# Designs tried in a protein design run: peptides against a protein of PDB entry 2XVC. Part 24

Target 1, 50 residues: chain A of PDB entry 2XVC
Amino acid sequence: ITERELLDYIVNNGGFLDIEHFSKVYGVEKQEVVKLLEALKNKGLIAVES

## One batch from the design tools (peptide; aimed at target 1 I10 A47)

Design b2_p29_5_s1 (made by RFdiffusion4, then SolubleMPNN; from b2_p29_5, 9 letters changed)
Fold by OpenDDE base, seed 1:
Structure b2_p29_5_s1 (fold): chain B 50 residues (1-50), chain A 29 residues (1-29)
Amino acid sequence: as target 1 above (50 residues)
Amino acid sequence: SFEDWLLENPKLKIKVNEEKYKEYLEELE
C-alpha cells in the first residue's frame, strides 16, 4: 500500500482508521501502516488523534 | 515513540489538512 492509497482510505472513511482492523483486513503490517501515517503527518497532510 | 503510541491506541481519528490534500493531489497529477 502507498501513502496515497492510505490517505484516500482515510478520507473515504471519514477520517477514521483502526490500525488493527486495517492490518487484518488489508493484510498490511501494522508497522507499515504506522510508517505511512508518519510520512503523511510529516508532510502536514494529516493530524492524528486518539 | 509515535509507533508505540499508535500501537497502544490503534483506533484513530485523523484530520486531513484539506488545503495540503488538494495541493498533494495536484502535485501527484
Scores: peptide ipSAE 0.646, ipTM 0.888, DockQ to the pose 0.889
OpenDDE base, seeds 2, 3, 4, 5: peptide ipSAE 0.646, 0.644, 0.645, 0.645; ipTM 0.888, 0.887, 0.888, 0.887

Design b2_p29_5_s2 (made by RFdiffusion4, then SolubleMPNN; from b2_p29_5, 11 letters changed)
Fold by OpenDDE base, seed 3:
Structure b2_p29_5_s2 (fold): chain B 50 residues (1-50), chain A 29 residues (1-29)
Amino acid sequence: as target 1 above (50 residues)
Amino acid sequence: SFEDDLLANPKLKIKVDEEKYKEYLEELE
C-alpha cells in the first residue's frame, strides 16, 4: 500500500483508522502502516489522536 | 516512540489537513 492509498482510506473512513483491523483486512504489516503514517505526519498532512 | 505509541493504541482518530491533502493529490496527478 502507498501513502496515497492509506491517506485516501483515512479520509474516506472519516479519519478513523484501526491499525490492527487495517492490517488484517489489507494484509499489510502493522509496522508498514505506522511507517506510512509517520511519513504523512512529517509532511503535515495528518495529526494523530488516540 | 511514535511507532510504539501507535502499536500500543492502534485505534486512531486522524485529523487530515484538507488543503494540504488537495495539494498533495494534485502533485501526484
Scores: peptide ipSAE 0.686, ipTM 0.900, DockQ to the pose 0.901
OpenDDE base, seeds 1, 2, 4, 5: peptide ipSAE 0.685, 0.685, 0.686, 0.684; ipTM 0.900, 0.900, 0.900, 0.899

Design b2_p29_5_s3 (made by RFdiffusion4, then SolubleMPNN; from b2_p29_5, 10 letters changed)
Fold by OpenDDE base, seed 2:
Parts: sequence; structure tokens; C-alpha cells
Structure b2_p29_5_s3 (fold): chain B 50 residues (1-50), chain A 29 residues (1-29)
Amino acid sequence: as target 1 above (50 residues)
Amino acid sequence: SFAEWLLANPKLKIKVNEEKYKEYLEELE
């Protein structure tokens, strides 16, 4: 999965992301999702809260 | 770390910077 694909998912999902759920559904390792989120955050594209 | 925090709190609400998102999409086009 690419940064764009994850970002698009987030946008299309109303800003909600469940890393565990996403990992299971899309077959993407949790650490990969985290890596992508860090990249998006560092680019100023997203702010994460929980 | 941020990574550890994310894994410990996997249900996230993410705010997207709409302006930067648009710029980002334009750059990828």
C-alpha cells in the first residue's frame, strides 16, 4: 500500500482509522501502516488523535 | 515513541490538512 492509498482511505473513511482492523482487512502489516502514518504526519498532511 | 503509541491506541481519528492534501494530489498528478 502507498501513502496515497492510505491517505485516500482515511479521507474516504471520515478520518477514522483502526490500525488493527485495517491490517486484518487489507493484509497490511501494522508496522507498515504506522510507517505510512508517520510519513503523512511528517509531511503535515495529517494530525493523529485517539 | 509515536509508533508505539499508535499500536497501543489503534483506533484513530485523523485530521487531514485539506489544503496540503490538495497540493499533495496535484504534485502526484
Scores: peptide ipSAE 0.692, ipTM 0.902, DockQ to the pose 0.893
OpenDDE base, seeds 1, 3, 4, 5: peptide ipSAE 0.691, 0.691, 0.691, 0.691; ipTM 0.902, 0.902, 0.902, 0.901

Design b2_p29_5_s4 (made by RFdiffusion4, then SolubleMPNN; from b2_p29_5, 10 letters changed)
Fold by OpenDDE base, seed 4:
Structure b2_p29_5_s4 (fold): chain B 50 residues (1-50), chain A 29 residues (1-29)
Amino acid sequence: as target 1 above (50 residues)
Amino acid sequence: SFAEELLKNPKLKIKVNEEKYKKYYEELE
């Protein structure tokens, strides 16, 4: 999965993301999801509120 | 760390910066 794909998922899911659920459903390692989130955060595209 | 915190509490509410989101896609075009 790419940063753009994850970002699109987040937007389409109303801003909600369950890393555990996402990992299981899409077959992406939890650490990879976090890595992508960190990249998006560093670019100022997202802010994690919980 | 950021990573460890998210792994401990994986249910997240994320706010997207709409302006930067738009610019981000423009750059990818």
Scores: peptide ipSAE 0.701, ipTM 0.905, DockQ to the pose 0.888
OpenDDE base, seeds 1, 2, 3, 5: peptide ipSAE 0.701, 0.701, 0.700, 0.700; ipTM 0.905, 0.906, 0.905, 0.904; seeds 1, 3 fail the geometry check

Design b2_p29_6 (made by RFdiffusion4)
Pose (drawn by RFdiffusion4):
Structure b2_p29_6 (pose): chain A 50 residues (1-50), chain P 29 residues (1-29)
Amino acid sequence: as target 1 above (50 residues)
Amino acid sequence: LEEKVEELEEKVEELEEKVEELKVKVKVE
């Protein structure tokens, strides 16, 4: 998936992401989800919590 | 030129604050 898709998903999910659940439902490797989240974070597009 | 530099610094600070406000806050588990 693209960074845009993950961001759109996060916004539509009320700013929440369960990596384990996301990986299982959408078939994206957990490390690929993490890699996309780092890119979004480093571009200043998201503020990660918890 | 010094007054223009001070005005531009203020504008940069304001834009930086706006960028922080536009960040999507996400809880990750």

Design b2_p29_6_s3 (made by RFdiffusion4, then SolubleMPNN; from b2_p29_6, 16 letters changed)
Fold by OpenDDE base, seed 2:
Structure b2_p29_6_s3 (fold): chain B 50 residues (1-50), chain A 29 residues (1-29)
Amino acid sequence: as target 1 above (50 residues)
Amino acid sequence: DEEEEREREEREEKEEEEKEKKKLRVKVT
């Protein structure tokens, strides 16, 4: 998965990301999802909230 | 020029604030 595909998923999901759900559904490692999320954050494209 | 530098910094700050307003808020669970 790319940063763009993750961003498009988040947009289509109303700005919500469950890392565990996403990892299970898309077959992507949780660590890879976190890295892509950090890259999107570092580019200033997203603000991560808990 | 100290005035041109302040006007540049104020412009950069406004551009950063506008980028932050356009930033997608992502709730992670």
Scores: peptide ipSAE 0.416, ipTM 0.830, DockQ to the pose 0.876
OpenDDE base, seeds 1, 3, 4, 5: peptide ipSAE 0.416, 0.416, 0.415, 0.416; ipTM 0.830, 0.829, 0.829, 0.829

Design b2_p29_6_s4 (made by RFdiffusion4, then SolubleMPNN; from b2_p29_6, 17 letters changed)
Fold by OpenDDE base, seed 1:
Structure b2_p29_6_s4 (fold): chain B 50 residues (1-50), chain A 29 residues (1-29)
Amino acid sequence: as target 1 above (50 residues)
Amino acid sequence: DEREREEREEEERERREREEEEKLRVTVK
């Protein structure tokens, strides 16, 4: 999964990312999802609310 | 037993709380 595919998923899900659901569906480790999010955040393409 | 039911309800609560914490709101810019 690329940063672009993750970004597209977030957009298509109305700005929600379930890390567990995404991991299960796409077969991507939770740690890899977090790294991709951090990369998108560092590029200024997203803001993560917690 | 009532205790075993309460323990299962607590484990299910903790699981739901963790699943909610893993659900991020992401604003796309």
Scores: peptide ipSAE 0.422, ipTM 0.811, DockQ to the pose 0.109
OpenDDE base, seeds 2, 3, 4, 5: peptide ipSAE 0.421, 0.419, 0.418, 0.421; ipTM 0.810, 0.810, 0.809, 0.810

Design b2_p29_7 (made by RFdiffusion4)
Pose (drawn by RFdiffusion4):
Structure b2_p29_7 (pose): chain A 50 residues (1-50), chain P 29 residues (1-29)
Amino acid sequence: as target 1 above (50 residues)
Amino acid sequence: SEEEELLEKRLKEAHEKGHNALKIKVLDE
């Protein structure tokens, strides 16, 4: 998936992401989700919590 | 708020399952 898709998903999910659940449902490797989150964080597009 | 309580509940439940769950504040789209 693209960074845009993950960001859209996060916004539509009320700013929440369960990486384990997301990987299971959408078939994206956990490390790929993490890689996409880091890119979003480093572009200043998201503030990660917890 | 009700939305914040729901978000905290989902985070807590996910963490009890040992999941890497995150809350994310979107700063820009």

Design b2_p29_7_s1 (made by RFdiffusion4, then SolubleMPNN; from b2_p29_7, 10 letters changed)
Fold by OpenDDE base, seed 3:
Structure b2_p29_7_s1 (fold): chain B 50 residues (1-50), chain A 29 residues (1-29)
Amino acid sequence: as target 1 above (50 residues)
Amino acid sequence: SEEEKKLEERLAESKKKGHDALKIKVLKR
């Protein structure tokens, strides 16, 4: 999965991301999801609230 | 808003299951 695909998913999911669920459904390691999120955050594309 | 309330409920439900759930604000476009 790419950063853009994850971003699009987050948008389409109303800003909600269950990492456990996402990992299982899309077959992406949780650490990879976190890596992508950090990249998105560093680029100023997202803000993680809670 | 109703949307925000729903998001918070989804978060709570996922966390209740022991999942790592996040509320993310998208700043794109």
Scores: peptide ipSAE 0.685, ipTM 0.906, DockQ to the pose 0.817
OpenDDE base, seeds 1, 2, 4, 5: peptide ipSAE 0.684, 0.683, 0.684, 0.686; ipTM 0.906, 0.906, 0.906, 0.906; seed 5 fails the geometry check

Design b2_p29_7_s3 (made by RFdiffusion4, then SolubleMPNN; from b2_p29_7, 8 letters changed)
Fold by OpenDDE base, seed 1:
Structure b2_p29_7_s3 (fold): chain B 50 residues (1-50), chain A 29 residues (1-29)
Amino acid sequence: as target 1 above (50 residues)
Amino acid sequence: SAEEEELEKRLKESKEKGHDALRIKVLKR
């Protein structure tokens, strides 16, 4: 999955991300999801609220 | 808002399952 695809998923999911669920459904390792989130955050594209 | 309240419910439900769940604000795309 790409950063853009994850960003689109977050938007389409109303800003909600369950990493466990996402990992299982899309076959992406949890650590990879976290890395993508960190990249998105570092680019100023997202803010993790909680 | 109603949307934010629903999001918080989803967050709580996932956390109660022991999942790592996040509320994310999209700033730009």
Scores: peptide ipSAE 0.615, ipTM 0.882, DockQ to the pose 0.902
OpenDDE base, seeds 2, 3, 4, 5: peptide ipSAE 0.612, 0.615, 0.615, 0.614; ipTM 0.881, 0.882, 0.882, 0.882

Design b2_p29_7_s4 (made by RFdiffusion4, then SolubleMPNN; from b2_p29_7, 9 letters changed)
Fold by OpenDDE base, seed 2:
Structure b2_p29_7_s4 (fold): chain B 50 residues (1-50), chain A 29 residues (1-29)
Amino acid sequence: as target 1 above (50 residues)
Amino acid sequence: SAEEEELKKRLKESKEKGHDALLIKVLKR
C-alpha cells in the first residue's frame, strides 16, 4: 500500500486509523503501517493527536 | 452520523488544498 492510499483511507474513515484493523483487512504488517505514518508525518501531511 | 460526515468533508477539502496537515487519531492496539 502507498502513502497516498493510506492517507485516503484515513480521510474516508473520519480521520481515524485502527492499525490492528487496517493490518488485518489489507494484509499489511503493523510495523509497515507505522512506517507509512511516520513518512506522512515527516512530509507534514498529517499530525497525530496525543 | 452527520458529525462524522462533516468531519470527512472537512478533511477531504483540506487535503485537496494541500497546505495544512491533517490531524488524525491513531489506535495501535
Scores: peptide ipSAE 0.531, ipTM 0.895, DockQ to the pose 0.093
OpenDDE base, seeds 1, 3, 4, 5: peptide ipSAE 0.531, 0.525, 0.529, 0.527; ipTM 0.895, 0.894, 0.894, 0.895

Design b2_p29_8 (made by RFdiffusion4)
Pose (drawn by RFdiffusion4):
Structure b2_p29_8 (pose): chain A 50 residues (1-50), chain P 29 residues (1-29)
Amino acid sequence: as target 1 above (50 residues)
Amino acid sequence: ELEEELEELEEEEYLEELERAGKKVTVVE
């Protein structure tokens, strides 16, 4: 998936992401989700919590 | 040129919606 898609998903999910659940439902490797989240964080598009 | 200007406006609107939605996200495993 693209970074845009992950961001759209996060916003539509109320700013919440369960990596384990997301990987299981959407078939994206956990490390690929982490890689996409880092890119979003480094571009200043998201502020990660917890 | 008009198609390119339209794409730029759509992208700008998208970024403004994201800015209004905020940046905070809770991530868990």

Design b2_p29_8_s1 (made by RFdiffusion4, then SolubleMPNN; from b2_p29_8, 8 letters changed)
Fold by OpenDDE base, seed 1:
Structure b2_p29_8_s1 (fold): chain B 50 residues (1-50), chain A 29 residues (1-29)
Amino acid sequence: as target 1 above (50 residues)
Amino acid sequence: EEEEEEKEKKEKEYLEELEKAGKKVTVTE
């Protein structure tokens, strides 16, 4: 999965992502998801909820 | 290899922070 694909998923999911849920459903390790999220965060495209 | 170890360390730290926030993220408005 790429950061673009992850971002698209978040957008299509109403702007939200549950790390645990995503990892289980898509078979992607949490660490891999985090790596992609860090990239998205660095670009100012996402933020941690709350 | 040392560079990858630092990267992995940072990723683990970020995961920990996300979990403290409820493991959820949102698109920045």
Scores: peptide ipSAE 0.131, ipTM 0.629, DockQ to the pose 0.135
OpenDDE base, seeds 2, 3, 4, 5: peptide ipSAE 0.130, 0.127, 0.125, 0.122; ipTM 0.629, 0.628, 0.627, 0.622

## One batch from the design tools (peptide; aimed at target 1 G15 D18 E20 L37)

Design b2_p30_1 (made by RFdiffusion4)
Pose (drawn by RFdiffusion4):
Structure b2_p30_1 (pose): chain A 50 residues (1-50), chain P 30 residues (1-30)
Amino acid sequence: as target 1 above (50 residues)
Amino acid sequence: SFPAGDMETIKERVEAGDEDVKLYIKNLTS
């Protein structure tokens, strides 16, 4: 998936992401989800919590 | 509210096989 898709998902999910659940449902490797989150964070597009 | 998450901690938790990685994220874009 693209960074845009993950960001859209996060916004539509009320600003929440369960990496384990997401990987399971959408078939994206956990490390790939983490890689996409890091790119979003480094572009200043998201503020990560917890 | 929740404490700020750290990307290196998240990477370590994923490699360690932690299945409870739940993130709360603020969108800073318009």

Design b2_p30_1_s1 (made by RFdiffusion4, then SolubleMPNN; from b2_p30_1, 10 letters changed)
Fold by OpenDDE base, seed 5:
Structure b2_p30_1_s1 (fold): chain B 50 residues (1-50), chain A 30 residues (1-30)
Amino acid sequence: as target 1 above (50 residues)
Amino acid sequence: SFPPGDIEEIRKRVEAGDKNVKLHIKVLTE
C-alpha cells in the first residue's frame, strides 16, 4: 500500500483508522501502517488526533 | 487514549500486541 492509498482510505473513513482491522483486511503489516502514518505526518499531510 | 500527535505511542502499542489501536486522524490535504 502507498501513502496516498492509506491517506485516501482515511479520508473515506471520516478520519478513522483501526490499525488491527486495516491490517487484517488489506494484508498490510501493522508496523507498516504505522510507518506510513509517520511518513504522512512528517510530510504534514495528517495529524493524529486520538 | 494517548496524547494527540504521538506516533511513538501508537508504535509502542502495536509492538506490544495491542489490538485496540483505533485512531482518529485529521487529514490536512484540503
Scores: peptide ipSAE 0.736, ipTM 0.922, DockQ to the pose 0.694
OpenDDE base, seeds 1, 2, 3, 4: peptide ipSAE 0.735, 0.735, 0.735, 0.734; ipTM 0.922, 0.922, 0.922, 0.921

Design b2_p30_1_s2 (made by RFdiffusion4, then SolubleMPNN; from b2_p30_1 with A4P T9E K11R E12R Y24H N27V S30E)
Fold by OpenDDE base, seed 4:
Structure b2_p30_1_s2 (fold): chain B 50 residues (1-50), chain A 30 residues (1-30)
Amino acid sequence: as target 1 above (50 residues)
Amino acid sequence: SFPPGDMEEIRRRVEAGDEDVKLHIKVLTE
């Protein structure tokens, strides 16, 4: 999955992301999800609110 | 929940096997 695909998913899911659920459904390692989030944050594209 | 923007804590919990890491994310694509 690309950063843009994850970003689109987050938008389409109302801003909510369950890492365990996402990992299971899309077959992406949980650590990879975190890495992608970190990249998105570093680029100023997201802010983790809670 | 987590402190806003604390990716390190999120990573730590994921690595520890925490299965209830549920995040609310604000998308900043204006």
Scores: peptide ipSAE 0.732, ipTM 0.921, DockQ to the pose 0.709
OpenDDE base, seeds 1, 2, 3, 5: peptide ipSAE 0.731, 0.730, 0.730, 0.731; ipTM 0.922, 0.921, 0.921, 0.921

Design b2_p30_1_s3 (made by RFdiffusion4, then SolubleMPNN; from b2_p30_1, 9 letters changed)
Fold by OpenDDE base, seed 5:
Structure b2_p30_1_s3 (fold): chain B 50 residues (1-50), chain A 30 residues (1-30)
Amino acid sequence: as target 1 above (50 residues)
Amino acid sequence: SFPPGDMEEIRKRVEAGDKNVKLHIKDLTE
């Protein structure tokens, strides 16, 4: 899974990410998903809804 | 980039077992 694929997934889900679901479906460890999110965040592409 | 607190919140929600994390998408590129 790439950062772009994760970003597209989030976009296609209205900005919502079920990390556990994503992890299970795509066979990616939760910590890896978090790492990808961190990369997206650091690139200014995503922010957490407060 | 967004404030470091964003990742802290993500990690917090993941650890808490929240089903969904709502995110702002700030850049949509093709």
Scores: peptide ipSAE 0.316, ipTM 0.746, DockQ to the pose 0.308
OpenDDE base, seeds 1, 2, 3, 4: peptide ipSAE 0.309, 0.282, 0.305, 0.204; ipTM 0.743, 0.727, 0.740, 0.645

Design b2_p30_1_s4 (made by RFdiffusion4, then SolubleMPNN; from b2_p30_1, 10 letters changed)
Fold by OpenDDE base, seed 1:
Structure b2_p30_1_s4 (fold): chain B 50 residues (1-50), chain A 30 residues (1-30)
Amino acid sequence: as target 1 above (50 residues)
Amino acid sequence: SFPEGDIEEIRKRVEAGDKNVKLHIKVLTE
């Protein structure tokens, strides 16, 4: 999955992300999800609210 | 930008085997 695809997913999911669920459904390592989130944050595209 | 600590906490929880890491993300592209 790409950064853009994860971003689109987050948007389409109302901003909510369950890492365990996402990992299982999309077959992406949880560590990779975190890496993508870090990249999105560093690019100023997202902020973690809670 | 926003604090690096938020991501680091998430990473720590994931690496610890926490299966209840449920996040609310603010998208800043809108």
Scores: peptide ipSAE 0.703, ipTM 0.909, DockQ to the pose 0.528
OpenDDE base, seeds 2, 3, 4, 5: peptide ipSAE 0.703, 0.700, 0.703, 0.703; ipTM 0.909, 0.908, 0.910, 0.909

Design b2_p30_2 (made by RFdiffusion4)
Pose (drawn by RFdiffusion4):
Structure b2_p30_2 (pose): chain A 50 residues (1-50), chain P 30 residues (1-30)
Amino acid sequence: as target 1 above (50 residues)
Amino acid sequence: SVIKPFKYDPSKMFEAESDNFYLIDVLKEY
C-alpha cells in the first residue's frame, strides 16, 4: 500500500492503528507498515503516540 | 484526494487487539 492509503486509513479509523490487526486484515507485512509509518512521521504528517 | 488534519480519538485505544498499536494525530494536509 501507499503512504497516502495508510494515512487515509488512519484518519478514517479515528487516528488509530493496530499493526497486528492491520497486517492480518490487509495483508501488509508488519515491517512494511512500520516503514510506511516512519515515512509519514519523518514527513511531519503524523504524530505517533503510545 | 486531500487528507485533512485529524486528532486521534482516545477511546480507540480500547479497540486494540494487541500491544502493537498507535494513536496518531494527523498534523498536515496531504

Design b2_p30_2_s1 (made by RFdiffusion4, then SolubleMPNN; from b2_p30_2, 12 letters changed)
Fold by OpenDDE base, seed 1:
Structure b2_p30_2_s1 (fold): chain B 50 residues (1-50), chain A 30 residues (1-30)
Amino acid sequence: as target 1 above (50 residues)
Amino acid sequence: MVIKPAKADRSMASKATSDDYYLIDVLKEF
């Protein structure tokens, strides 16, 4: 999965991301999802509210 | 798909299966 694909998912899901659910559905390791989130945040594309 | 800035929908947190979730504000597109 790419950063762009993850961002698209976040947008389509109302900004909600359940890491465990996402990992199970899409077959991506939790650590990889978090890594992608950190990249998006560092690029100023997202902000974590909670 | 054009990505527009959007605040997280806080009501979505009720769908979480555990505490391992995030509410994310989208600031801009690539």
Scores: peptide ipSAE 0.694, ipTM 0.913, DockQ to the pose 0.846
OpenDDE base, seeds 2, 3, 4, 5: peptide ipSAE 0.694, 0.694, 0.694, 0.694; ipTM 0.913, 0.913, 0.913, 0.913

Design b2_p30_2_s2 (made by RFdiffusion4, then SolubleMPNN; from b2_p30_2, 13 letters changed)
Fold by OpenDDE base, seed 5:
Structure b2_p30_2_s2 (fold): chain B 50 residues (1-50), chain A 30 residues (1-30)
Amino acid sequence: as target 1 above (50 residues)
Amino acid sequence: MVIKPAKADREKEKKATSKDYYLIDVLKDY
């Protein structure tokens, strides 16, 4: 999955990301999801609220 | 009467059902 795909998912889910569920559904390691989030954050595309 | 914003409601509801989660504000797009 790409950064853009993850961003789209987040938008479509109202900003909520269940990491465990996402990992299971998309077959992506939790560490990879976090890596993508870090990239999005570093680009100023997202802010992590909680 | 204080009405909680959507973010707070989202957080309350999702915390009840999910352990590993993030609440994310999308600031801009590509």
Scores: peptide ipSAE 0.539, ipTM 0.884, DockQ to the pose 0.335
OpenDDE base, seeds 1, 2, 3, 4: peptide ipSAE 0.539, 0.537, 0.539, 0.538; ipTM 0.883, 0.883, 0.884, 0.883; seed 1 fails the geometry check

Design b2_p30_2_s3 (made by RFdiffusion4, then SolubleMPNN; from b2_p30_2, 11 letters changed)
Fold by OpenDDE base, seed 1:
Structure b2_p30_2_s3 (fold): chain B 50 residues (1-50), chain A 30 residues (1-30)
Amino acid sequence: as target 1 above (50 residues)
Amino acid sequence: MVIKPAKADLSKKNDATSDDYYLINVLKEY
């Protein structure tokens, strides 16, 4: 999964990302999802509300 | 296609099945 694809998912899911669920459904390792989130955050593209 | 900024729907936390979730605000276009 790319940063763009993850960001698109986040927007289309109301900003909600359940990592356990996402990993199971899309076959992406949890640590990869977290790394993508960190990249998005470091670029100033996202902020974690909760 | 441009991804637009958007605030998280805070009520989405009710959909969580574990504590391993995030509510995320998108701050910039992508």
Scores: peptide ipSAE 0.749, ipTM 0.930, DockQ to the pose 0.921
OpenDDE base, seeds 2, 3, 4, 5: peptide ipSAE 0.510, 0.503, 0.626, 0.743; ipTM 0.866, 0.868, 0.889, 0.928; seed 4 fails the geometry check

Design b2_p30_2_s4 (made by RFdiffusion4, then SolubleMPNN; from b2_p30_2, 12 letters changed)
Fold by OpenDDE base, seed 4:
Structure b2_p30_2_s4 (fold): chain B 50 residues (1-50), chain A 30 residues (1-30)
Amino acid sequence: as target 1 above (50 residues)
Amino acid sequence: MVIKPAKADKEKEKKATSKDYYLIDVLKEY
């Protein structure tokens, strides 16, 4: 999965991201999801609330 | 393009049994 794909997912999911669920359903390692989130954050595309 | 930060508190609405989740504000799209 790419940064853009994850971003689109987040948008479509109303900003809610269940990492465990996402990992399980989309076959992406949790660590990879976190890495992508960090990349998105560092690029100023998202802000992680909690 | 700036995406409107929809501050909808979906924690209790979608959280349920979720323990590893994030609430994210999308600032812009590609």
Scores: peptide ipSAE 0.512, ipTM 0.864, DockQ to the pose 0.558
OpenDDE base, seeds 1, 2, 3, 5: peptide ipSAE 0.503, 0.506, 0.509, 0.512; ipTM 0.859, 0.861, 0.863, 0.864

Design b2_p30_3 (made by RFdiffusion4)
Pose (drawn by RFdiffusion4):
Structure b2_p30_3 (pose): chain A 50 residues (1-50), chain P 30 residues (1-30)
Amino acid sequence: as target 1 above (50 residues)
Amino acid sequence: STKLVITPVHHPEREEIREKGLEKLKELLE
């Protein structure tokens, strides 16, 4: 998936992401989800919590 | 560690979205 898709998902999910659940449902490797989250974080597009 | 609350920085309703994420996290931890 693209960074845009993950960001859209996060916004539509009320700013929440369960990496385990997301990986299971959407078939994206956990490390690929992490990689996409880092890119979004480094571009200043998201503030990560917890 | 795998359950994240994420604030969309350039979103106009970013605090409201954050609050919804905190509620979902709380429900899952209960």

Design b2_p30_3_s1 (made by RFdiffusion4, then SolubleMPNN; from b2_p30_3, 11 letters changed)
Fold by OpenDDE base, seed 4:
Structure b2_p30_3_s1 (fold): chain B 50 residues (1-50), chain A 30 residues (1-30)
Amino acid sequence: as target 1 above (50 residues)
Amino acid sequence: KDKLVLTPTNHPDAEKIREEGLKKLKELLS
């Protein structure tokens, strides 16, 4: 999965992400999801609300 | 625990998305 694909998922999922759920459904390791999120955050593409 | 609200900062509907995410989180925690 790419950063853009994850960003699109976040948008389409109404800004909500359950990392455990996402990992199970899409077969992406939790640490990989976190890595992508950190990249998106560092690039200023997402803000962590909660 | 693994539930996050993430706002796409450059999206034209960023505020709406933020509120939608918060609503989803509230629903799942209730």
Scores: peptide ipSAE 0.724, ipTM 0.921, DockQ to the pose 0.899
OpenDDE base, seeds 1, 2, 3, 5: peptide ipSAE 0.036, 0.068, 0.723, 0.032; ipTM 0.469, 0.492, 0.921, 0.464

Design b2_p30_3_s2 (made by RFdiffusion4, then SolubleMPNN; from b2_p30_3, 15 letters changed)
Fold by OpenDDE base, seed 4:
Structure b2_p30_3_s2 (fold): chain B 50 residues (1-50), chain A 30 residues (1-30)
Amino acid sequence: as target 1 above (50 residues)
Amino acid sequence: KNKLVLTPLNHPDKDKITEEGKKKLAELLA
């Protein structure tokens, strides 16, 4: 999965992301999800609320 | 924790975020 694909998923899910759930459903390692999130954050494309 | 609340910034579908967020919150409270 790409950064853009993950970003689009987050948008379509109302800003909610359950990392464990996402990992299971999409077959992406949790570490990879976190890596992508950090990239998005560093690029100023997302902010973490909770 | 595994459950995160994120704010996409400068996304073209920002209004969709709000509507979907309302739905997800409703599900969470149900």
Scores: peptide ipSAE 0.414, ipTM 0.821, DockQ to the pose 0.627
OpenDDE base, seeds 1, 2, 3, 5: peptide ipSAE 0.402, 0.409, 0.409, 0.413; ipTM 0.815, 0.818, 0.819, 0.821

Design b2_p30_3_s3 (made by RFdiffusion4, then SolubleMPNN; from b2_p30_3, 15 letters changed)
Fold by OpenDDE base, seed 5:
Structure b2_p30_3_s3 (fold): chain B 50 residues (1-50), chain A 30 residues (1-30)
Amino acid sequence: as target 1 above (50 residues)
Amino acid sequence: KNRLVLTPVNHPNAEKIRAEGEKKLAELEA
């Protein structure tokens, strides 16, 4: 999965992400999800609210 | 944390999206 695809998922999922659930459903390692999130955050594309 | 609320920074509906995420998180934690 790309950063853009994850960003689109976040938008389409109402800004909510359950990392464990996402990993199971989409077959992406939890570590990879976290790394993608960190990249998006560091680029100023997402902000972590809660 | 496993469950996150995230805001798409440059999205025109950023606040609405954030609010939806907050609502969902609150519902799951209730």
Scores: peptide ipSAE 0.775, ipTM 0.935, DockQ to the pose 0.913
OpenDDE base, seeds 1, 2, 3, 4: peptide ipSAE 0.775, 0.775, 0.775, 0.775; ipTM 0.935, 0.935, 0.935, 0.935

